# Peptides against a protein of PDB entry 5Z08, part 5

Target 1, 168 residues: chain A of PDB entry 5Z08
Amino acid sequence: RQKDEWAKKTSSLMKQLDWFIGEHLGAMLAAEELGGPVVGELMEIDPDDLSAGFNAHGKLKKATSQPDLDRRQRRIDDIWGPQDEQGQAHKRKRGADEALAASAEMRDLIEQLMNKLVEAGGDNSATYVEIPRESAAARFLVRSKVAMFHPNDARRLRLVDFGRDLDD
Target 2, 222 residues: chain B of PDB entry 5Z08
Amino acid sequence: GLPRLIDAIEEASKIPAKRRQTPIKPTIEKLTTHLYTHGASPDSLLRLADLLTLRNHLDQASLAAITRNLYPSSTVSDEVVLRFIGALGHGQLKPTLALQALFLRWLVMVYHLLENPGVLGQVYGVLFDLLDTAAIRPQLCHLLALVTRRKHVRPFRIQAILTLSRQTGGDPNLTGLLRVFKNYYPEIIVGDATKGRASAFKHPDPQWRQHLDEIQQRRSEA

## One batch from the design tools (peptide; aimed at target 1 S144 R164)

Design b1_p9_1_s2 (made by RFdiffusion4, then SolubleMPNN; from b1_p9_1, 3 letters changed)
Fold by OpenDDE base, seed 5:
Structure b1_p9_1_s2 (fold): chain B 168 residues (1-168), chain C 222 residues (1-222), chain A 9 residues (1-9)
Amino acid sequence: as target 1 above (168 residues)
Amino acid sequence: as target 2 above (222 residues)
Amino acid sequence: SPLRAEALA
């Protein structure tokens, strides 16, 4: 009974997490990767805002702002794309693709972190996942106090084991 | 006048709120109104700094209200600055971290009025060592961004900020401070730890700035 | 993923 309730609760939480990643967090992480606001500074980022890009201050570029200062953070493809409706559609698609990629990266990272925690069988040294890069996803988990980097190796990330801190 | 209001608050600050014969709030309101209208002289600033930084029986809301209205009518002395710096960090006798953040914000906003800006450079290490304190980090990074000179940019501090940036998941304030360091040493490799947004360290309160300028102008005309 | 498979099952 308790195991089944726990399993159901865990499943429900995972579904909610997956939804949150897909609907909200992915776009915010993509925005951070694009030099936008750090996740937590803005409550919601519209995927369409990703297409507009961010200024040097991580604020959404309004369509009317002068072209010259904007050059440094725009991807080459966004600079050379026609300013026509097709160019806007391509930018929107790219923003959506970046949000999807960020969502996938977050999901994969969480999965790896959870799997390593389970596999480690209580050995904290074995709970580290090797990450290829310091992603927005990894940074978010660290800022959220959900994950920690290895003290001596920034390529190694682990979940914070909250279960131990409750029993002590 | 302002000195009499400070006297009354100083006396009230020695007494627990439950044992006061009269509510302090009306006197605090008179003080903050006076400060908003006229600012504080250097002597008044010192007395107010002591009220804000030393442990007393004033409530946090009153202390915050005084800090938010702490407009200098003239310059800010080294002594006043050092009172606020001495109040930073962890300790039972120190102000709350929320109040410390307001002090740091205040120092940022009055930086141009310091009699000797170099005083902050002398205590640079003290400020820098507090960067691990998350509650004050935003304002602390902003202050350090103003204070930092080439002499302060040392390898151990570069490494410390890089390490802390990693541990905080790339705090934009730390990234902003590291950019200030790079202005002095462009060769600093910030690596992946500085990927993402950096704080621009904009003025915390433009309205407060404008009002300060008005108070300062009245003094120059008198 | 085992965890996803269990959550989807």
Scores: peptide ipSAE 0.012, ipTM 0.505, DockQ to the pose 0.008
OpenDDE base, seeds 1, 2, 3, 4: peptide ipSAE 0.011, 0.010, 0.010, 0.012; ipTM 0.288, 0.259, 0.238, 0.408

Design b1_p9_2 (made by RFdiffusion4)
Pose (drawn by RFdiffusion4):
Structure b1_p9_2 (pose): chain A 102 residues (1-31, 98-168), chain B 214 residues (1-190, 199-222), chain P 9 residues (1-9)
Amino acid sequence: RQKDEWAKKTSSLMKQLDWFIGEHLGAMLAAEALAASAEMRDLIEQLMNKLVEAGGDNSATYVEIPRESAAARFLVRSKVAMFHPNDARRLRLVDFGRDLDD
Amino acid sequence: GLPRLIDAIEEASKIPAKRRQTPIKPTIEKLTTHLYTHGASPDSLLRLADLLTLRNHLDQASLAAITRNLYPSSTVSDEVVLRFIGALGHGQLKPTLALQALFLRWLVMVYHLLENPGVLGQVYGVLFDLLDTAAIRPQLCHLLALVTRRKHVRPFRIQAILTLSRQTGGDPNLTGLLRVFKNYYPEIIVSAFKHPDPQWRQHLDEIQQRRSEA
Amino acid sequence: SAAALLRRN
């Protein structure tokens, strides 16, 4: 099957993203850098793992967030995540993976 | 003759205007004239794109003059196209929004000359996420309309464009893009973009006809 | 899960 290539591509891409977060983004968020990288990654991992866990239930895809988390602000500003409209302490990913003809 | 002019503009591009041993306006005009007559080669286009995209000491009037006369001879590379895509939006590394509108206009006018038009499809999300930026929205919509293929019409983008249409009170450029979206998915709840400058199109065609000569 | 990020563009 062609499945593990979609796995190989994802494990490879995940590493490239973590490298970007550590090398470039954490330092930008500081303005320590290491702390910012770890929390951004944990947040993205939590965000992604949940979006698929819901499959169809669009309502269950929110994660609790500290009040003034800069990681969520960046992710919302970058249009990768969205706050819940009723309150801003829960967050969801934009659902890039969903496709009509997937 | 053209590379020599670019070499001069590149050196002047590195130092402030008052420290220049010569005014640059006469040299910018020579470049503009040469580009009008002969077009820009693939390599010259790349160098000009760097000058138009990277932060330098060139003034706005000079950059706009260059952009308006950026008629390609032959083709347009991914290297050129991506530099203009990377120049879009807000950020300290990026050019003015006015120049960005000119670049987007230019990409529409040269869309048929790209070596790899699919490259815009590979950056579709970068273009789309910038629709909120009103200063470049009309030009963005026209380019996105040419670039949109079925694979790009995803539910999150359908919802995002609908929300933006409502919040802006109904931008006709957004509804024009939604028309293109509906062509791929008619299930969607319901300006046919014209060429932005016909004289520029005509002048480009004249320059491009030299490719048939040998 | 990460495949979703590939589809942004």

Design b1_p9_2_s1 (made by RFdiffusion4, then SolubleMPNN; from b1_p9_2 with S1P A2V)
Fold by OpenDDE base, seed 1:
Structure b1_p9_2_s1 (fold): chain B 168 residues (1-168), chain C 222 residues (1-222), chain A 9 residues (1-9)
Amino acid sequence: as target 1 above (168 residues)
Amino acid sequence: as target 2 above (222 residues)
Amino acid sequence: PVAALLRRN
């Protein structure tokens, strides 16, 4: 009975989180990856605005190709095609694609982090996920104090185990 | 005295080098020698700031020599600071980026003599926006490291440094500035960007500092 | 188990 109630609550929370990622967080994470504002500074990012990139002030740039190695930043350079009507439609589509990609990355990262926590069975050393890059998603989780980097290796990320501190 | 040397250089600066009746170099050498020995008063600093920042017919070597010998004998006014800040960036009327780097270096070296250090905090955005300009970035990061307060450490600026650090392959000056930001917000995720070599923002010229201190002491005793 | 919940929704 209690286990089933917890499973239902967890499922409900996961659905709410998934909704939040898709509707709000994905666009904000995409904006951060694109050199825009850090998540929480710009609360309302239209996915269409993602196609306009950001200046060093987090304001929308005009289309400039920056050679950043980040796959998402390259996709933005693609977003910044010629400002014709077709170019604007392609920009909107690409902004939406970046928000979707950010949402997918966040979901995947959360999934990996939670799975490692469950698999570790209480071994904190086994709870680390290896991340290929410091993504906006990874940064958001650590800023939110939901995750932490390994002290000696910033490629290793784990969930903060809030449950253990309550049993002491 | 110093005012008469400035007068002569101001008049010469209006005339192209090829049309001058007398070479200006001997007058520049007298000026730089005087500045090295006695420093510049607040009034002289303002006039020299105009000569350095406004478009004129002085050669780059002369402008650089004046800047390298620009010892304040007293404090540095907000007006002088704003002249140098206004001279930064790209544009046909702006000084060369090499000269702008010398101005930023000068501001670092005289930072403790500013009448109002808060003036640089008011123009923080203007300075921060120039971080993409590679030629001035080392001195700009050093100045920003001195000027940065908690109010300036904003999420968008953190992200801008992180992005620019990735684009530059981890510029040590950007890493140093990011460490300054982290002092105000320890929770800033710096990842691999802070594991790299960071600039310690040491004084750019210890001998220049010592000579400045000697000039400042002589004026306090007079 | 938690992974399966995120993929099914």
Scores: peptide ipSAE 0.021, ipTM 0.259, DockQ to the pose 0.027
OpenDDE base, seeds 2, 3, 4, 5: peptide ipSAE 0.015, 0.016, 0.011, 0.020; ipTM 0.248, 0.229, 0.243, 0.300

Design b1_p9_2_s2 (made by RFdiffusion4, then SolubleMPNN; from b1_p9_2, 3 letters changed)
Fold by OpenDDE base, seed 1:
Structure b1_p9_2_s2 (fold): chain B 168 residues (1-168), chain C 222 residues (1-222), chain A 9 residues (1-9)
Amino acid sequence: as target 1 above (168 residues)
Amino acid sequence: as target 2 above (222 residues)
Amino acid sequence: AVASLLRRN
């Protein structure tokens, strides 16, 4: 009975989290990856705005060639097509694609982190996920105090285990 | 005295080098020698700031020589600071980026003599926006490291440094500035960007500092 | 259990 109630509550929370990622967080994470504001500074980012990119002030800028650092930064050059009507439509589509990609990355990262926590069976050393890059998603989780980096290796990320501190 | 030397240089600066009746170099050498020996008063600093920042017919070597010898004998006013800040960036009327780097270096070296250090905090955004300009970035990061307060450490600026650090392959000056930001917000995730070598922002010229201290001491005893 | 929920959505 209690186990079933916990499973239902967990399922409900996961659905709410998934909704939040898809509707809000994905666009904000995409903006951060594109050199925009850190999540929490700009609460309302239209996916269409992602296409313009951001200046050093986190304001929308005109298309500038950014070096190909990561897959998302490469897509910025795609987002910044010609300023014609077709270019604007392509920009909007690309902004939406970046938000979707950010949402997918966040979902995947959360899934990996949760799976490792469950698989570790209480061994903290086994709870680390290897991340290919310091993504906006990874930074958000650490900033939110939901995850932490390994003290000696910033490529290793784990969930903060809130459950153990309650049993002491 | 120093005012007469400045007068002569101001008049010469209005005339193209090829049309001058007398070479300006001997007058510049007298000026730089005087500045090295006695420093510049606040009034002289303002006049020299105009000569350095406004478009005129002085050659780059002369402007650089004046800047390298620009020892304040007392304090540095907000007006002088704002002249140098206003001279930064890109544009046909702006000084060369090499000269701008010397101005930023000068501001670092005289930071402790500013009448109001808060003036640089008011123009923090202007300075921060120039971080993408590679030619002035080392001195700009050093100045920002001195000027940065908690109010300046905003999420968008953290992200801008992180992005620019990745784009530059981990510029040590950006890593150093990010460490300054982390002092105000330890929770800033700097990841691999801070594992690299960071600039320690050491004084750019210890000999210049020593000579400045000697000039400042002589005035306090007079 | 939690992992399976994220994959099904």
Scores: peptide ipSAE 0.020, ipTM 0.277, DockQ to the pose 0.028
OpenDDE base, seeds 2, 3, 4, 5: peptide ipSAE 0.013, 0.019, 0.019, 0.013; ipTM 0.260, 0.230, 0.282, 0.356

Design b1_p9_2_s3 (made by RFdiffusion4, then SolubleMPNN; from b1_p9_2, 4 letters changed)
Fold by OpenDDE base, seed 1:
Structure b1_p9_2_s3 (fold): chain B 168 residues (1-168), chain C 222 residues (1-222), chain A 9 residues (1-9)
Amino acid sequence: as target 1 above (168 residues)
Amino acid sequence: as target 2 above (222 residues)
Amino acid sequence: AVESLLRRN
């Protein structure tokens, strides 16, 4: 009975988290990855407001796509580039695509972190996930005190085990 | 006069110190004294910029002494500014990073005397790309804080500063620059990076400023 | 195969 109630509560929380990632967090993470605000400080800015605020005053001249611009910089230029109507539609679509990509990255990272925590069976050394890069998602989890980097290896990330501190 | 002193130093700069017939130090002292008393005209300022930025046989102490006394008696031309900007970064033909830091400090202190402040905005990218160079970062951040306009605040630059701030453990100069960026885009949240101590970008040398003002005032009365 | 907690929901 208690295990089933716990499983149901956990499932409900995971659904809420998934919703939050998809509806809010993904866009904020995408903005951070694109050089926008750090997530957790800008919780009050609607992703749409971020796109609108930069649009209103930036007659950014067509940054000639220098061929060597990182794919991310192109995406930023697409989000923040010239306000032609076609440019805005492409910006909205690209912004949505980046938000979806960021949401997927966050979901995958959380999933890996949770799975490792469960699999480790209480061995803290086995709870680390190797991350390919310090993503906005990884940084967000650390800033939120939900995850911690390995003290000697910034490529290794683990969830904070809140349950152990309550039993002491 | 100042032109003759510059001529003598230019000629001496072509010759290695060990091969000079006369010590250059007395001539450098005369130059720096003259600069301290009267400042440099636009023409003299350009010639001195060349002496400071081009590879020659002058010692680092002499170059630093000239830079510390480089009071403009008038305005600073775009050409002079571009000489100093062109001297920044890594390379065998470039001045030492210590001297580059003095150049950046000088540009901060004479910013209000630029004929066209927009020239620095045109080379903003060149300046910004040097932020990873720790030796010049304090003065570079200060200069960028003066030069930054809304057009320069781009997502990639925000991210670059945030990344560099994390890598440096929250350099106060980077935090200060991020605050300048935030003034243009309040929605930029800099996280814990802004909770740290930020540089206020105070004038680097109030006494130098006062002396500059005295030199500038004497010219307006003539 | 510990099914992903996110995939089970």
Scores: peptide ipSAE 0.021, ipTM 0.273, DockQ to the pose 0.026
OpenDDE base, seeds 2, 3, 4, 5: peptide ipSAE 0.020, 0.021, 0.016, 0.018; ipTM 0.259, 0.259, 0.241, 0.280

Design b1_p9_2_s4 (made by RFdiffusion4, then SolubleMPNN; from b1_p9_2, 3 letters changed)
Fold by OpenDDE base, seed 4:
Structure b1_p9_2_s4 (fold): chain B 168 residues (1-168), chain C 222 residues (1-222), chain A 9 residues (1-9)
Amino acid sequence: as target 1 above (168 residues)
Amino acid sequence: as target 2 above (222 residues)
Amino acid sequence: PWASLLRRN
């Protein structure tokens, strides 16, 4: 009876998590991967203000138009700004594809993390998943205090074992 | 005047709310109205800093209201700054982390009025060591972004931010602070930690700034 | 992947 109730509760939680990933979190993670807002931080950050740096008096320098060519930091405005109608349709499709990819990555990562936790049998050293990159998914789990990186290896991620009393 | 309002609040702050003969709220409202209209002189500012930073019987809402209206009419002394810095961190005698965040925000907003901006540079280590405190980190990073000079950018601090950035999953405020560090040492290999979204450290309250400027202008005309 | 987590529980 208690095992069956736990199994039902776990199944319900997994379904809710799957729904949350698909409906909400995937899009937010995709936005973060694309250089958008960090999930959980509503900081109105204008990237242009940061690129300008601070003067000796602590004031933001005016963005000097020197396009530092590192093309990969698309301005949030270039990502989210009003593009022409044809560009908007392509952006919307790309955004949807990126949200699906981020959702899949998050699901896969959680699965690997949970499987490693179960397989480790209480050995914390064996609970690490090797991640190919520091994804928005990985960062989100770390920010949420659900996962943690290996102290010496940012390619290794593990779940926080909530079942061990933090007897610290 | 403002000194008499402060006197009344100082006396009330010594007494638990349940034992006060009169409610303090009307006096706090008079104080905040006065501060909004005229600002605080250096002497009044010091007294208010003590009320805000020292343990007393004032409620958190009153302390927050005073802090939000803490317009300097002139300069901010080192002593006032040090009161607020001394109030930061964990401890039973320290203000709440929410109030500490308001103090840090205030220091950001009045940074240009400091008699000696170098005072914050002298306590840079104290500020930096609080970066692990998530509740104050946004405002703390903003203040550090203003205060940071080349002398503060040390290898151990770079590594500390990098480590904390990994542990926090790339906190944008830490990324912003790393970018400030990189401005002093472009050769700093911060890896992917700076590729993430960073805080721009915009002015926390443009309306508050405008009102402060109006208070400061009235003094220059007197 | 996600279906395997749901099947193991």
Scores: peptide ipSAE 0.020, ipTM 0.322, DockQ to the pose 0.026
OpenDDE base, seeds 1, 2, 3, 5: peptide ipSAE 0.019, 0.011, 0.013, 0.018; ipTM 0.250, 0.227, 0.226, 0.266; seed 2 fails the geometry check

Design b1_p9_3 (made by RFdiffusion4)
Pose (drawn by RFdiffusion4):
Structure b1_p9_3 (pose): chain A 102 residues (1-31, 98-168), chain B 214 residues (1-190, 199-222), chain P 9 residues (1-9)
Amino acid sequence: RQKDEWAKKTSSLMKQLDWFIGEHLGAMLAAEALAASAEMRDLIEQLMNKLVEAGGDNSATYVEIPRESAAARFLVRSKVAMFHPNDARRLRLVDFGRDLDD
Amino acid sequence: GLPRLIDAIEEASKIPAKRRQTPIKPTIEKLTTHLYTHGASPDSLLRLADLLTLRNHLDQASLAAITRNLYPSSTVSDEVVLRFIGALGHGQLKPTLALQALFLRWLVMVYHLLENPGVLGQVYGVLFDLLDTAAIRPQLCHLLALVTRRKHVRPFRIQAILTLSRQTGGDPNLTGLLRVFKNYYPEIIVSAFKHPDPQWRQHLDEIQQRRSEA
Amino acid sequence: SAFANALEQ
């Protein structure tokens, strides 16, 4: 099957993203850098792992977030995540993976 | 003759205007004239794109003059297209929004000359996420309309464009893009973009006809 | 920003 290539591509891409978060983004968030990188990654991992866990239930894809988390503000500003309209302490990913003809 | 002019503009591009041993306006005009007559080669286009895209000491009037006369001879590379794509939106590395509107207008006018038009599809999300920026929205919509293929019409983008249409009170450029979306998915709840400058199109065609000569 | 598109890929 062609499946593990979609796995190989994803494991390779995940590493490239983590490198980018650690080398470039964490430092930008500080303005320590290491702390910002770890929390951004944990948040993206939690966000992505849940979006698929819901499959169809669009309502269950919110994660709890500290009050003034800069990682969520960046992710919302970058249009990769969205706050819940009723309260801003839960967050979901934008659902890039969903496709009509997937 | 053209590379020598670019070499001069590049050096003046590195120092402030008052410290220049010569006014640059006469040299910018020579470049503008040369580009009007002969077009810009693929290599010259790349160098000009760097001058238009990176932060330097060139003034706005000179950059706009260059952009307006950026008729390609032959083709347009991915290296050139991506530099203009990276120049879009807000940020300290990026050019003014006015120049960005000119770059987007230019990409529409030279869309048929891209060596790899699919490259715009590979950055579709970069173009789309910028629709909120009103200063460049009309030109973004026209370019997105040319670039949109079925694979790009995803539910999250359908919803985002609908929300933006409601919040802006109905931008006709957004509804024009939604029309293109509906061509791929008629299930969707319901300006046919014209060429932005016909004289520029005509002048480009004249310059491009030299490619048939040998 | 290009971040969202890169992530989408």

Design b1_p9_3_s1 (made by RFdiffusion4, then SolubleMPNN; from b1_p9_3, 3 letters changed)
Fold by OpenDDE base, seed 4:
Order: structure tokens, then sequence, then C-alpha cells
Structure b1_p9_3_s1 (fold): chain B 168 residues (1-168), chain C 222 residues (1-222), chain A 9 residues (1-9)
């Protein structure tokens, strides 16, 4: 009974999380990655706003079409780049693509974190996911106290185990 | 081919300009033309990195011309990166600060071609400690903006940037770098240091980028 | 993926 209730609650929570990631969090994380406000400072970010980019203070700018640079350089250029008026349609598409990419990254990260937690069987050392990059997604989870970095390696992330304190 | 041109320049680099039997300029022009047309292979790139970073008898104009045409035809190895990083800073055996600025600019422009971008993260401290060198600061801040991760954003480095920003009257490049730091730690109290003008860290040379892309594409078709 | 499986369950 309790296990079944836990499974149902977990499933419900995952569905809510997936919805939240897709509808809201992805765009906010994309904004943070593009040098916008940190998640929590701006709750509503339209993909069109992402396409506009952000100024040095995280305020909306007009987005420029940027060539296919490395993702980090693109973000910097989006933060700091010139506001060229050309290509409004390409700008909107890019903002949407960044939100989708951020959503996918968050989903993948959560999945990996959960899988490692289950596989570890209580071994905290085995619960770490190696993250290829520090993302807005990873930072969000840490700020939210849902995840924590390895004390000696910021490339290793794990879920905070809340379950242990409830069974004692 | 490119190796033979490099051989000729390497030999000429050992000899003072006044003692050379033949002027090096025509060979440099052939090299730069070849680099512009075909780029440099990893092996050639390493040899050119040595020519650019090691003390030799090549003139500054020739070194600058090679650097401006240093298009990788493929990837950039850790060894090549480390040659350029090792050439940074003050010292009698180091390249001029003007040439170092060109190296940093080059590293920014080829960052996406690094075999291991993490190599720059390993030498982060070396790069960071050069921020006080005004002549290279613009390009250095741009490179650091690419390289910086949360692990690098330490309290002492935050304080160092804040201090240097105050000392420089709010250098826009430092303001830009501090904003990158704040992206990892939003809670960083930057005060007025981030309120000023920040560098945009735009691609240094869009034409160079376009030409690099053309060179890279030709290799994928071969 | 286990997360996808959890969403489908």
Amino acid sequence: as target 1 above (168 residues)
Amino acid sequence: as target 2 above (222 residues)
Amino acid sequence: SSFANLLES
C-alpha cells in the first residue's frame, strides 16, 4: 500500500516536473544560459524574448542572427553581441530552439541523477553523475537544494537524498 | 608544400636577418598564402606554434602575419594550446605583448576546434593571473569568459576581479568577466563593478571566422 | 530511459 502510494506520488510528481520543464523552466534556463536573469528573478520568459537576447544586466535586447559558433561563444555573443535588425524569423526560431534544448538538457540531467540514485543502492559515492558542462539546469537543481556538487569536483552532481531522514 | 615552407622558415629563423643569404619575406608570403588557402594541419600547426612562441630571429611583422593566417585545417591539439599559453606574460624570452594579444585572439577564434577545451581550464590560474597586464586584458577576458566554469569562480578570484576593476576604473572587459562569474554565483555582490559598460566579447573577426569555416568545410569534403 | 518509463507508467 505505502509503496504503491509512493509510486503514484512519484509518477505524479514526475509528470508535473516534466510539464514545468517544458512550459516554463526550459525557457528560463535558456535565458540564464544566454546571460539573462537567474531562474527565480524572471518567472515568465517568452522564446521571443530569448531571441532578443540580453544586455549586460540581463535585460532584453534585440537578438542578432549568429553563425554556428560553439555554444558558449554563441551565448556570450547573445549576451553581448550587436543588435543587428536582420532575420526576425531566424531569431524567434533560435529562441525556441534554445528553450527546447534547455528543456531536453534538464530532463536528461534529472533522468541521469535519478538513475544513478537508484543504481547506487545507498552508496553515496556511486550517486554522482558526471556533467559534461555546468549548465543552468545543474545550477538550478543545486540552488533549489535538489542536487549537490561533489565537494571536490564541480563536474560531479548528485541528488540530495531526502529519504534517509524520513525513515529514522 | 607547407612542410617545406616551414622548414625554410625554421632554418631562416636561426639566423639574424643581416646574415641571411636570402630575404625571408617572400617565403613568409608564400607561407601565409598557403595557410590562407589550405590552413595548417595539426603537425604543421605545432611547428608554427613553436616558431611563433620560441625566441628566434624572425621579425615581429612576419610573426604577426603568420598568426593572422594561422587557420587550422582540422583540430587544435593541447600541445599547440599550451605553447601559446606558455608564451604569455612578461619575460625576456617571451613574445611581445602585442603578439601575445594576437595569440589570445587566435585562441578565442579557434576555441571550438580545440581537441580538449578542458586544457584551458587546467591552466585557468595562469591565464587569470595575467589580468593585470593591460595590453592583453581585452583578449584574455574574452578567453576567460569562454573557459570559466563554477570550479574556477573562487572567492579569491572574485575579489581579485573586483579589486582590479576598481583599480582600472571599471575596465569593460573585467566587467564582462565578472558578469560571467555572476552567472555561476548570482549571489556575488559585485556592487558598482557590474553597473558600468561591459565588453560584448563579440567574435574578434567575422571575416576570419568565415574563412576558417570555408577551410574546415573543404576538409570534410576531401 | 527510466524517466521516460516513469512518465509512461
Scores: peptide ipSAE 0.029, ipTM 0.241, DockQ to the pose 0.035
OpenDDE base, seeds 1, 2, 3, 5: peptide ipSAE 0.027, 0.025, 0.028, 0.028; ipTM 0.255, 0.239, 0.263, 0.310

Design b1_p9_3_s2 (made by RFdiffusion4, then SolubleMPNN; from b1_p9_3, 3 letters changed)
Fold by OpenDDE base, seed 3:
Structure b1_p9_3_s2 (fold): chain B 168 residues (1-168), chain C 222 residues (1-222), chain A 9 residues (1-9)
Amino acid sequence: as target 1 above (168 residues)
Amino acid sequence: as target 2 above (222 residues)
Amino acid sequence: SMFSNLLEQ
């Protein structure tokens, strides 16, 4: 009975989380990856706004067209350097694509974290997921105190085990 | 009551230990016991902040004992915060770096009780400029991790942390602070400086937190 | 996956 109620509540929460990821969090995480505000400073980001990029203050900048640079990691000079204004239309599609990519990354990360927690059988050392990069998704989970990095390895992330703190 | 204990300690603080007619330790023990049991009101906190931050004849053990038992029964005013911030850094009139580390730890532990958390954001530069002081860096990075907002994450500060991280061989507290900065500007390539060990900035004292919560609850019921 | 399984419920 309690397991079934927990499973139903968990399923409901996961559906709500999936909705929130798709409708809101993905765009906010994409904005964060593009140099926008941290999730929680902007409650509503239109995917169209993601395409414009952000200034040093996290405000929307007018649109520069340069395509190929892995936009997720820029040098400080690339973030704070002068940006040229061209090319609006390619931007909306890119903002939507970045929001979808951020949503997918968050879903995948949560899935991996949950799977490792279940597989570990109470071994905290086995609960770590290896992350290829410090993403907005990973940072969001850590900032929210839902996940923690390994104390010695920033590539290893685990869920916070709230259950252990209740049994002690 | 607490005000009378503070009065007695204030008077004793004006006199060198060797010239005191009465030992201060019993009065400090009564104060710390009272603080542990009831906490300190905003008015008492201000008076205690002055005792802790202003140069006087109290011994370091007594000052540390007061700081470790400095449970707010209510909120923490901007004035109290500014007393502790003003006490930070190097100077003959400033508290010891060990005591400053305790003040920073205290500010971390009471951050959620600040009347105006924004006051720390206003003095962000003062705090940030002390990161080179190794003795207070762990607690300072933790406080900065709580206080940092987008407006504070500036290119010169990013570069300052990167430089200091290289100079310190990748201090995990600086790595932790760089990760906080990267949360505001994810595109910041901090290179290998964030790939290393980072502080998680966990609560410094869970038992102290629990006891603080008990003191705060008793006030809400009164 | 646990996430997929929880979404499919």
Scores: peptide ipSAE 0.029, ipTM 0.241, DockQ to the pose 0.034
OpenDDE base, seeds 1, 2, 4, 5: peptide ipSAE 0.028, 0.028, 0.029, 0.029; ipTM 0.244, 0.239, 0.384, 0.236

